# Peptides against a protein of PDB entry 4X86, part 61

Target 1, 56 residues: chain A of PDB entry 4X86
Amino acid sequence: EGPQLLLSEAVSRAAKAAGARPLTSPESLSRDLEAPEVQESYRQQLRSDIQKRLQE

## One batch from the design tools (peptide; made by RFdiffusion4, then SolubleMPNN)

Design b2_p24_7_s2 (from b2_p24_7, 13 letters changed)
Fold by OpenDDE base, seed 1:
Structure b2_p24_7_s2 (fold): chain B 56 residues (1-56), chain A 24 residues (1-24)
Amino acid sequence: as target 1 above (56 residues)
Amino acid sequence: MFLSDQVGQAIVEEYLRRGLLERE
C-alpha cells in the first residue's frame, strides 16, 4: 500500500510476518498506533522516504 | 508497499526489544 496505509496496519503486517504478538491486548496496541499525531508522523515520514527513493 | 514494510519491521524490532511484543 501507499501513504494512506495506517501505521497500525503496517505494524500488524510486520508483526505477523515475524511471528510476534503483543504482550498487551491487540486493541491497546492499535489504539496507540492509531493516535492522530502518530499517524500523521508516519504519513510525513513515508512521504519523505518515497521522495528520497525517487531521487536515487 | 515496500517502504511501509520497512517501517513496520523497524517498529516490530523495537517493540520486541522493549518487551512490548514477543515471538510465538
Scores: peptide ipSAE 0.498, ipTM 0.886, DockQ to the pose 0.740
Fold by OpenDDE base, seed 4:
Structure b2_p24_7_s2 (fold): chain B 56 residues (1-56), chain A 24 residues (1-24)
Amino acid sequence: as target 1 above (56 residues)
Amino acid sequence: MFLSDQVGQAIVEEYLRRGLLERE
């Protein structure tokens, strides 16, 4: 856990756990999730959420 | 539950709603 994790990997794990699959190609979905701006937003969210949990 | 798993789950649920994912 942490800001070093890829969003695409987090979604892949969650999808498998839910028994869900993309209607488009997995590669297309990964490309969207690995976009730099998307990954940066995810990193910031994780860092913020971790900080909040540490303060609880 | 890991935060990454929580975020992943939220995105999966949204993609299911949009019809971008489907359950097997």
Scores: peptide ipSAE 0.500, ipTM 0.888, DockQ to the pose 0.776
Fold by OpenDDE base, seed 2:
Structure b2_p24_7_s2 (fold): chain B 56 residues (1-56), chain A 24 residues (1-24)
Amino acid sequence: as target 1 above (56 residues)
Amino acid sequence: MFLSDQVGQAIVEEYLRRGLLERE
């Protein structure tokens, strides 16, 4: 888990848990979330959030 | 709850608000 989990996978898992489905295709949603800049921002955000919690 | 799950949940809720996702 953590920064190693793809954002697209995190969202898909959360959507399933919430009983939610895309109005567009799941592939279209995944494509947007798999953009390199989006994934990098996600990785950095998780890393930062974990570091903050460790410092508290 | 994992941070990845929290982020995922937040995005799902936002997408529901925007009408990009729908509840089954």
Scores: peptide ipSAE 0.500, ipTM 0.888, DockQ to the pose 0.762
Fold by OpenDDE base, seed 3:
Structure b2_p24_7_s2 (fold): chain B 56 residues (1-56), chain A 24 residues (1-24)
Amino acid sequence: as target 1 above (56 residues)
Amino acid sequence: MFLSDQVGQAIVEEYLRRGLLERE
């Protein structure tokens, strides 16, 4: 199983790797990505996808 | 590639497309 980063952290890592930065405030972006419902959906998707891969 | 990295990359690409992110 891979690491289960916060969605905000996953996006941050990917953005840095791509040399991308927000045009809006980083706080606004973080707030959106750190919303509990968003994070929970992300966590569930990761967990589900990992489990599916293990079963295939 | 880790799933978290794949998801992160997909979001970044979408945000770039929408003009919410810019490349340095």
Scores: peptide ipSAE 0.499, ipTM 0.888, DockQ to the pose 0.763

Design b2_p24_7_s3 (from b2_p24_7, 11 letters changed)
Fold by OpenDDE base, seed 2:
Structure b2_p24_7_s3 (fold): chain B 56 residues (1-56), chain A 24 residues (1-24)
Amino acid sequence: as target 1 above (56 residues)
Amino acid sequence: MFPSDEVGQRIVEEYLKAGLLELE
């Protein structure tokens, strides 16, 4: 339960919207962003932020 | 802006500064 959005997907969308691309490779960037500990930290933060906004 | 989009945008900005991303 909770947010199931991937950090890699969030960054991908933002990069495309900004017209930005990796200087190395998309795969290298995704590898870093898809690390389990990174994803979990993102999920927790996202959940917290959403909850805070819903309380406003 | 939705939190996920804000996070994504912040990461992109930092990566641009760090030279990990470039603008087309």
Scores: peptide ipSAE 0.550, ipTM 0.900, DockQ to the pose 0.713
Fold by OpenDDE base, seed 3:
Structure b2_p24_7_s3 (fold): chain B 56 residues (1-56), chain A 24 residues (1-24)
Amino acid sequence: as target 1 above (56 residues)
Amino acid sequence: MFPSDEVGQRIVEEYLKAGLLELE
C-alpha cells in the first residue's frame, strides 16, 4: 500500500524538465536508480513525507 | 510541489554538481 512512484521516473522527469542529460549513459543512471534497495528506500521516504504533509 | 518531484529535482541538482549530469 501507499505511493508506488518510481525514483527513476521522478529523476527522469526532473532531468527532462531541467534539460539535463547523463554524461555517460541513461542506462547507467537508470540501473543505479532502479536498484531494488534504492527504490524501496525512496518509497518509504516518499510515503513518510506525504503522510507528514497530509497531517499538517 | 509534490514530494516525488521535489526528490527528483534534488537528485538532479546533486548529480549536476557531481558531474554525473550536464545541462543540454
Scores: peptide ipSAE 0.549, ipTM 0.900, DockQ to the pose 0.711
Fold by OpenDDE base, seed 1:
Structure b2_p24_7_s3 (fold): chain B 56 residues (1-56), chain A 24 residues (1-24)
Amino acid sequence: as target 1 above (56 residues)
Amino acid sequence: MFPSDEVGQRIVEEYLKAGLLELE
């Protein structure tokens, strides 16, 4: 349902923009961010936020 | 800012605070 924007990608992009890097391994960070429940929560929030923006 | 970028930024800031990320 709609484009699947990954939380891991969003965080990766934001981290690079901020000049931030994982204190742990990148793999560990990705594992946490790519967890299904985390991604699903993000997807729902993102969809809701986009819908709100479109209604403004 | 697009919502995905806003979320990403928030997460980065939280992770910096928590010591999960560090600035280069």
Scores: peptide ipSAE 0.550, ipTM 0.900, DockQ to the pose 0.723
Fold by OpenDDE base, seed 5:
Structure b2_p24_7_s3 (fold): chain B 56 residues (1-56), chain A 24 residues (1-24)
Amino acid sequence: as target 1 above (56 residues)
Amino acid sequence: MFPSDEVGQRIVEEYLKAGLLELE
């Protein structure tokens, strides 16, 4: 359960909005952001943040 | 702003500082 959003997608959207691009490659950036432990940490934090906001 | 967009924005900001991203 919980949100199934991808961190890599969130960063991609933000980068485009800011006009930012990777100095290496999009693939290298995605590889770092799509690591399982990174994604899981993001999911947990996102879920927690959403729940906190719902209680405010 | 939704939390996912906030996280994305923060990461982009940090990566810009670190020289991993650059502005066009």
Scores: peptide ipSAE 0.548, ipTM 0.899, DockQ to the pose 0.708

Design b2_p24_7_s4 (from b2_p24_7, 8 letters changed)
Fold by OpenDDE base, seed 1:
Structure b2_p24_7_s4 (fold): chain B 56 residues (1-56), chain A 24 residues (1-24)
Amino acid sequence: as target 1 above (56 residues)
Amino acid sequence: AFPSDRRGEEIVRRLLEEGRLELE
């Protein structure tokens, strides 16, 4: 619920809202999302979004 | 809660484009 939502949880919520589902399996998708480069990209995005919010 | 919770939307879009997700 907090600002630092896990990537897997963020994707789950967004996918559900969009009516999207994994083509393979939820487990397979989860493994893909655990890739360090993907996690780092999300971290940077989240940090940026929080900073923007603080500057409002 | 985070004010504008658009988290995950960008990654979902990319996953759809890559064929990792499909629309129901």
Scores: peptide ipSAE 0.598, ipTM 0.874, DockQ to the pose 0.608
Fold by OpenDDE base, seed 5:
Structure b2_p24_7_s4 (fold): chain B 56 residues (1-56), chain A 24 residues (1-24)
Amino acid sequence: as target 1 above (56 residues)
Amino acid sequence: AFPSDRRGEEIVRRLLEEGRLELE
């Protein structure tokens, strides 16, 4: 839906679109995605993309 | 909805490089 999408959900959708899957398990991957540095990286990317869209 | 939804792509690319994801 809107710009605010959980990282885990975004990664799930993107991975499926790319034909990629976890080497271990979805649960293990989900835990990795909860790391603060990973969440912050995603937040920054999303913020940047939104700003670019607003400038169009 | 977000217009051109590319959310998660960068992270997926990184996860592939790190060996956390694999291509089917």
Scores: peptide ipSAE 0.604, ipTM 0.874, DockQ to the pose 0.555
Fold by OpenDDE base, seed 2:
Structure b2_p24_7_s4 (fold): chain B 56 residues (1-56), chain A 24 residues (1-24)
Amino acid sequence: as target 1 above (56 residues)
Amino acid sequence: AFPSDRRGEEIVRRLLEEGRLELE
């Protein structure tokens, strides 16, 4: 969908595209993705990717 | 449209390396 996507949803879609699945459970993975450092990394990554698209 | 499957690729790669995800 649009450029703004929750990390959990982005990871879910990317994992499916890569044919990857959680070793434990989707719920456990979702909890892990709530870590502040992971969320911040995603925010920066998304910002960078959007900037790249704008410069193309 | 922004490619949805690309936005989480880096995180997925890290999760695979860390053993939180596995390839089917």
Scores: peptide ipSAE 0.600, ipTM 0.876, DockQ to the pose 0.655
Fold by OpenDDE base, seed 3:
Formats: C-alpha cells, structure tokens, sequence
Structure b2_p24_7_s4 (fold): chain B 56 residues (1-56), chain A 24 residues (1-24)
C-alpha cells in the first residue's frame, strides 16, 4: 500500500470506503479512468498530498 | 502513513456527481 497506487486501485478503495459502485461496469469505469484529464487530476492530488505531508 | 482509501476520494466524488458511480 505504497503512496504510488494506480488510479484504478485508488478509486476502487475509495469507492468501497464510500459505499459506491460502478453504475455500468468496472470495465467502463476503467476506460473512463484512463482519460488524461482524470489521470492528471489524480497526479496533482497525489503530489499535493505528499507536499502537505512534508510540510507537517 | 498514506491512507489508501483517501487518495482516490476526490475522483470518486467527481464520478458520483457525473453519474459514473452510484451509492449502494
């Protein structure tokens, strides 16, 4: 469970924690998560979170 | 300690809003 989780894995874990599931299919969701804009958003979030931890 | 269940939280929230995820 290192800091560098794949987006798909991060979403899977977060979705379970929130009690959420794919509306259509896991495969359809996976394709959505491959979108560059989504991947970039996750990258930025991860970077920001790491930086915040370093500042604590 | 990097909480695994929080890293994708923002994306999950967005996916819920967009109707790609649904709450059980």
Amino acid sequence: as target 1 above (56 residues)
Amino acid sequence: AFPSDRRGEEIVRRLLEEGRLELE
Scores: peptide ipSAE 0.604, ipTM 0.876, DockQ to the pose 0.659

Design b2_p24_8_s1 (from b2_p24_8, 14 letters changed)
Fold by OpenDDE base, seed 1:
Structure b2_p24_8_s1 (fold): chain B 56 residues (1-56), chain A 24 residues (1-24)
Amino acid sequence: as target 1 above (56 residues)
Amino acid sequence: SAAAQRAELVALAMRQVQQEILQL
């Protein structure tokens, strides 16, 4: 329920746009960012931010 | 360090997502 965007996907997109190469492999970075607790924190923040925007 | 870089990438991603949200 709510936004289903992935932090790992957002970071991958941002890294590519910035021309940044992770010091660890992209796959290793994604593994870290796809951890359930990390993704849940991101989802909660994203939902909160969207709700704030809708309330403006 | 890898951890520091990861934090910077996350911060960058969050800023980009925030801009997209503001444009909804």
Scores: peptide ipSAE 0.530, ipTM 0.864, DockQ to the pose 0.625
Fold by OpenDDE base, seed 4:
Structure b2_p24_8_s1 (fold): chain B 56 residues (1-56), chain A 24 residues (1-24)
Amino acid sequence: as target 1 above (56 residues)
Amino acid sequence: SAAAQRAELVALAMRQVQQEILQL
């Protein structure tokens, strides 16, 4: 339950929008961000951050 | 460093996603 957006996809979009070039290449960066534990941490943090924003 | 850049990109991505979700 909760947000299930992919961190790797979000970072790819953000990097493109910012004109950033990952130092480890986009492919390696995406691989790192696709790790299940990383994705889960992202999901939890995203939910937490949204909740905090709504409480402001 | 690569680690620092990754952290910055993640932070940027999270802010953008948060904005997108809150605007739904």
Scores: peptide ipSAE 0.504, ipTM 0.856, DockQ to the pose 0.493
Fold by OpenDDE base, seed 2:
Structure b2_p24_8_s1 (fold): chain B 56 residues (1-56), chain A 24 residues (1-24)
Amino acid sequence: as target 1 above (56 residues)
Amino acid sequence: SAAAQRAELVALAMRQVQQEILQL
């Protein structure tokens, strides 16, 4: 339950939008961000932040 | 550094995702 958004996808999108070139390859960056513990932390943070914004 | 850049990209991504969701 909760947001099911991929951090790796979000970061890739953000990097392209900002014209940023990762110092590590995009593939390596995505691999790191797809780690289950990283994704879970992202999901929790996103959920929390959205809830806070909606409660303001 | 790569770590600093990654952190910045993550922060940017999170803001963009939040904005998108809240605007739907």
Scores: peptide ipSAE 0.520, ipTM 0.861, DockQ to the pose 0.515
Fold by OpenDDE base, seed 5:
Structure b2_p24_8_s1 (fold): chain B 56 residues (1-56), chain A 24 residues (1-24)
Amino acid sequence: as target 1 above (56 residues)
Amino acid sequence: SAAAQRAELVALAMRQVQQEILQL
């Protein structure tokens, strides 16, 4: 239940939009962001933040 | 630093994803 989005994909899009060049390789960055515990934390935070935003 | 840059990118990504979801 909740968002079924990837943090790595979101960060890739954000970096592109901002014209940012990762200080580490894109592959290394993606690897870090694709860790299961990081992805789950992202999902939980996103869900929580959206819920709070809707309640404002 | 790489860690600081990553944190900034994550923060930006979070905001953009939230906006996208709320806009359908």
Scores: peptide ipSAE 0.501, ipTM 0.856, DockQ to the pose 0.482

Design b2_p24_8_s2 (from b2_p24_8, 11 letters changed)
Fold by OpenDDE base, seed 5:
Structure b2_p24_8_s2 (fold): chain B 56 residues (1-56), chain A 24 residues (1-24)
Amino acid sequence: as target 1 above (56 residues)
Amino acid sequence: AAEEQRRRLIELALEEVRQKILQL
């Protein structure tokens, strides 16, 4: 339930769109972003933000 | 610097995803 996008995927797409290059290796960045606690935090934040928008 | 960049990328990613969802 809720957003299904992986944070790592979202960041990858955003980085490409912005022409940004990670200061660390892409692999290191992905490892950090794919950590379960980080992914869950992202999901919760996004879900909460969308819910707030719908309630405005 | 790398940590700050990561935070900014996450913020950008969140905003883009929010916008995409809102456009559905």
Scores: peptide ipSAE 0.394, ipTM 0.815, DockQ to the pose 0.530
Fold by OpenDDE base, seed 4:
Structure b2_p24_8_s2 (fold): chain B 56 residues (1-56), chain A 24 residues (1-24)
Amino acid sequence: as target 1 above (56 residues)
Amino acid sequence: AAEEQRRRLIELALEEVRQKILQL
């Protein structure tokens, strides 16, 4: 349960919007962002933010 | 440098998502 946004997807979109280019490689960045622990941290932050907004 | 860029990209992504949430 909870948000089903991928961090890798969000970063890809943000990078595109900002015109940012990864210093390493898109592939390496994607691998890092797709790591389960990284994705879970992102999910938790997002969930927390959503809950905070709902409780305001 | 790459690590810092990654952190900044994540922060940027989170902020954009947060702004989307604010528009709900």
Scores: peptide ipSAE 0.395, ipTM 0.816, DockQ to the pose 0.579
Fold by OpenDDE base, seed 3:
Structure b2_p24_8_s2 (fold): chain B 56 residues (1-56), chain A 24 residues (1-24)
Amino acid sequence: as target 1 above (56 residues)
Amino acid sequence: AAEEQRRRLIELALEEVRQKILQL
């Protein structure tokens, strides 16, 4: 349950919008961002932010 | 350098998502 947005997708979109060029290979960056523990941390933070917005 | 950039990209991504949330 909860938000199902992908961190890798969010970062890809943000990087493109900002014109940012990864210092490492795009593949290496994607690998790091798609790691299960990293994605889960992102999901938890996003869920928390949504809950805070609904409760304030 | 690369690690700092990665952190900044994540922060940027989170901020864009947060702005979308606030606009709902």
Scores: peptide ipSAE 0.395, ipTM 0.815, DockQ to the pose 0.592
Fold by OpenDDE base, seed 1:
Structure b2_p24_8_s2 (fold): chain B 56 residues (1-56), chain A 24 residues (1-24)
Amino acid sequence: as target 1 above (56 residues)
Amino acid sequence: AAEEQRRRLIELALEEVRQKILQL
């Protein structure tokens, strides 16, 4: 339960908007960002931020 | 370094999502 945005997708959008080029291949970056523990940490941070906003 | 860039990209991504949340 909770937000299910993919970190890899969010980073891809942000990088494109900023004109940033990964120092590693996009494939390598995606592999790192899609690691379960990394994705879960991102989800928890996002969930916390949403909850804080709703409590304002 | 690649690791530092990855951290910065994650930070940027989180910030953009946070801004979107505030605009809902």
Scores: peptide ipSAE 0.394, ipTM 0.815, DockQ to the pose 0.614

Design b2_p24_8_s3 (from b2_p24_8, 13 letters changed)
Fold by OpenDDE base, seed 2:
Structure b2_p24_8_s3 (fold): chain B 56 residues (1-56), chain A 24 residues (1-24)
Amino acid sequence: as target 1 above (56 residues)
Amino acid sequence: AAARQREELIQLALEEIRQKILQL
């Protein structure tokens, strides 16, 4: 249980908003970001940030 | 370079989300 927003989607949205151009194709970048260990690290960081906000 | 940029994009994504969290 925890945040359900996918890292690949979050990065896609942020890159678009910032006008950033990935060095690799969007498909290749998404594939890398969908790796379970990468997604889990992101989920933990996001959960931690939410918890910090709730505890303030 | 690609790996470094990937990390930068992840941090950019997290920062965008943090800004939304602060607005809760």
Scores: peptide ipSAE 0.516, ipTM 0.845, DockQ to the pose 0.604
Fold by OpenDDE base, seed 3:
Structure b2_p24_8_s3 (fold): chain B 56 residues (1-56), chain A 24 residues (1-24)
Amino acid sequence: as target 1 above (56 residues)
Amino acid sequence: AAARQREELIQLALEEIRQKILQL
């Protein structure tokens, strides 16, 4: 239930599209983005945005 | 530094998804 897109996957796609390079390393960034609390925060934001759009 | 960039990348990812949401 809810958005079916991982934050790490979303950031990887966005970074590639923008030509952005991690300051530390791709591996370090991935570890941060895969943290459960960070992923959940992203899921909540995305779900909220979808709900706002549907409620307009 | 790295923390700021991480937040910027998250916001970039969210913005790209929001653009798709607006098309629904």
Scores: peptide ipSAE 0.516, ipTM 0.845, DockQ to the pose 0.615
Fold by OpenDDE base, seed 1:
Structure b2_p24_8_s3 (fold): chain B 56 residues (1-56), chain A 24 residues (1-24)
Amino acid sequence: as target 1 above (56 residues)
Amino acid sequence: AAARQREELIQLALEEIRQKILQL
């Protein structure tokens, strides 16, 4: 249950908007961002933020 | 440094999404 936005996609958009360049290769960064524990942490934070907004 | 940047990018992404949430 919860948001299904991919962290890798969110970071890609944010990095592009900010003009940020990865210190590692895009492939290495993608592997890190696609790790289940990293994705889950992101999902939990996003879900929490949405819930906070809905509870206001 | 790479790990720190990764975390910064994640937080940047979250912040942009938070802004979208506030616009709902």
Scores: peptide ipSAE 0.519, ipTM 0.846, DockQ to the pose 0.602
Fold by OpenDDE base, seed 5:
Structure b2_p24_8_s3 (fold): chain B 56 residues (1-56), chain A 24 residues (1-24)
Amino acid sequence: as target 1 above (56 residues)
Amino acid sequence: AAARQREELIQLALEEIRQKILQL
């Protein structure tokens, strides 16, 4: 029905790959990223990007 | 600074996923 990857997981993977170090604790960052409205915004952005790719 | 970095990390994650999407 849509993207299943959690934003918190995506950010963790990307940060690790890039060697990025959060200015806040990982716990604080995770709390922010797990907020339902933030996750939904992320999901909508991904869905939009996928749809654009499929329409090409 | 923390909020700016959080947004930067989100965009980094999105960009990596977009690159994967482009490989479809």
Scores: peptide ipSAE 0.516, ipTM 0.845, DockQ to the pose 0.619

Design b2_p24_8_s4 (from b2_p24_8, 12 letters changed)
Fold by OpenDDE base, seed 5:
Structure b2_p24_8_s4 (fold): chain B 56 residues (1-56), chain A 24 residues (1-24)
Amino acid sequence: as target 1 above (56 residues)
Amino acid sequence: AAAAQLAELVELALREVRQKILQL
């Protein structure tokens, strides 16, 4: 439901910008970030943040 | 250590996304 917002993409972009290198392999990191419950939590948080901004 | 770093990366990502949200 709603636009597709990928946590894995956001983390990759942020890590690159910060020059951070994950200790785990990219595959392991992607697996963790793409887990359904993790992705859903991310989506809910973003939705909440957007709603708060719109309600100001 | 890996789990802690993952959490930090997620928080970093969320921070950057939230900054963009504030600019909408």
Scores: peptide ipSAE 0.365, ipTM 0.809, DockQ to the pose 0.597
Fold by OpenDDE base, seed 1:
Formats: sequence, structure tokens, C-alpha cells
Structure b2_p24_8_s4 (fold): chain B 56 residues (1-56), chain A 24 residues (1-24)
Amino acid sequence: as target 1 above (56 residues)
Amino acid sequence: AAAAQLAELVELALREVRQKILQL
């Protein structure tokens, strides 16, 4: 399985750092970010990036 | 517009995480 990576948490931190304000409600945003297929895609991308870095 | 913003937020999040990964 590996460590759990939360897209919703990453987006929250990034939005705060950039001063971005979502157009949708927090609930709607969370629903989209926490959707299993979206979360899995994020995890796969990060896993791939980490693996590439470790191979350098 | 909301969907486009979501995509931008996700891309921003990925960018920041990738930068942290490079610093490992």
C-alpha cells in the first residue's frame, strides 16, 4: 500500500500558500478531491515521481 | 470555471509536492 497521500490536504496547503480561494463551497471541493478515482490518480503520480527521484 | 480552477489547484499541489520530493 505505502504511505497515505491526501490530495485534499495537498490542495489545501497549496491554496493557502498561493492565497487562492475556491469558487465552489468547501464541501463541494472536498467531494471532488476525495473522490476515489481522483485520489488514486494523485497517488499514482506521486508514487511515480518518488520512484524516479530514488532512481537518480 | 470551477472545474478549471480545480485542475489548477491540483496542478499547483503537485508542483509543490514535487519540489519537496526533489529536496529529499
Scores: peptide ipSAE 0.365, ipTM 0.809, DockQ to the pose 0.595
Fold by OpenDDE base, seed 2:
Structure b2_p24_8_s4 (fold): chain B 56 residues (1-56), chain A 24 residues (1-24)
Amino acid sequence: as target 1 above (56 residues)
Amino acid sequence: AAAAQLAELVELALREVRQKILQL
């Protein structure tokens, strides 16, 4: 439930904005960023940060 | 080096997302 918050998408956007070129191949980067445990950690961190901001 | 860069990219992404959050 809820909107899908993709770490891979966020990293891609950030890297592009910063002009950063990953040392790993796009495929490897995507694989790493789409790993369930990594994605879940990102979701939890983001949710926590949003909640903190809303509660300020 | 690749693993270190991955961590940096993630931090960069989180920073930008957090900046957007702060704008709410």
Scores: peptide ipSAE 0.366, ipTM 0.809, DockQ to the pose 0.594
Fold by OpenDDE base, seed 4:
Structure b2_p24_8_s4 (fold): chain B 56 residues (1-56), chain A 24 residues (1-24)
Amino acid sequence: as target 1 above (56 residues)
Amino acid sequence: AAAAQLAELVELALREVRQKILQL
């Protein structure tokens, strides 16, 4: 329901920042990161983290 | 190996996002 925070985008940014090179093709990586269950898990984790931060 | 790297990349991404969250 909240804003869609894309895991694929986050990983892309992190990989660039770290100079990491994916072992798989960009297409395969994107497919894995854009899988609905993976994206939903990411969203839930972020939501939980934000909530924890707000509770402090 | 690729799966392991994926997991590490995800964790790295989460870490960076969490750092931004802590800045709220």
Scores: peptide ipSAE 0.363, ipTM 0.809, DockQ to the pose 0.597

## One batch from the design tools (peptide; made by RFdiffusion4, then SolubleMPNN)

Design b2_p25_1_s1
Fold by OpenDDE base, seed 3:
Structure b2_p25_1_s1 (fold): chain B 56 residues (1-56), chain A 25 residues (1-25)
Amino acid sequence: as target 1 above (56 residues)
Amino acid sequence: LLELSQRPAEAVLKAYLEAGLLELE
């Protein structure tokens, strides 16, 4: 449920803002960050953070 | 929402920089 936010996309945005780039390739980095278990952890953290904000 | 989504991303970015998997331009 909810919007599909990818950690890989978020890291890409953060990296761009900081002027950082991968030493291997953008594709390799995305592959690691798009792993199902990583994405699920990210989703759960976002859900938790949203709930905390709503309860404040 | 987008702002909140960047918080964990920045932590990952920092970890990758420290691990030498990313570098600053």
Scores: peptide ipSAE 0.481, ipTM 0.869, DockQ to the pose 0.635
Fold by OpenDDE base, seed 5:
Structure b2_p25_1_s1 (fold): chain B 56 residues (1-56), chain A 25 residues (1-25)
Amino acid sequence: as target 1 above (56 residues)
Amino acid sequence: LLELSQRPAEAVLKAYLEAGLLELE
């Protein structure tokens, strides 16, 4: 449940802001970050972070 | 929500920089 946010997109935004570039390829980086287990971990962490913020 | 979503992304970015998979311009 909730909005479908991609870690790959978030990292791309962060990388752009920091001026970071992949030493391999952007495709390889995206492939790693779009792995289902990685995406699920990201979703869970985001959900947890939101819940923590609500309790503050 | 976008602000919160960037926090773990920045951690990943840092890890990749330290691992030598990303490089700063």
Scores: peptide ipSAE 0.482, ipTM 0.870, DockQ to the pose 0.635
Fold by OpenDDE base, seed 4:
Structure b2_p25_1_s1 (fold): chain B 56 residues (1-56), chain A 25 residues (1-25)
Amino acid sequence: as target 1 above (56 residues)
Amino acid sequence: LLELSQRPAEAVLKAYLEAGLLELE
């Protein structure tokens, strides 16, 4: 439950803001960041960070 | 929420820069 945010999308936004670009390909980067285990870790971290913010 | 979601993304960005998988323009 909760909003579904992709790490790949977040990294793309961060990269654009920093002026960074892939040395391989955008597709290769997205494939790595969209791996199920990576996305699950991101979801858990995001949930934890939200809880921390609510508790401060 | 969007702001919080960018924190771990920036850490990943930094790691990829250090690994030579991304470069700054």
Scores: peptide ipSAE 0.483, ipTM 0.870, DockQ to the pose 0.632
Fold by OpenDDE base, seed 1:
Structure b2_p25_1_s1 (fold): chain B 56 residues (1-56), chain A 25 residues (1-25)
Amino acid sequence: as target 1 above (56 residues)
Amino acid sequence: LLELSQRPAEAVLKAYLEAGLLELE
């Protein structure tokens, strides 16, 4: 539930901002970051961080 | 929300840089 934010998309934005590029391939990186378990961990982290912010 | 969502992404970015999977231009 909630907005669908992808870690792969977030990393892409961060990489672009930092001027970083993959040494393997964009596809390999995306495949890694879009793995279900990775995305779920990201979702949980995001949810936790939001809750922390609300508590501040 | 978007800004907050970038925090873990930046951590991942850093890890990949350290692992040699990404490099800075």
Scores: peptide ipSAE 0.482, ipTM 0.869, DockQ to the pose 0.630

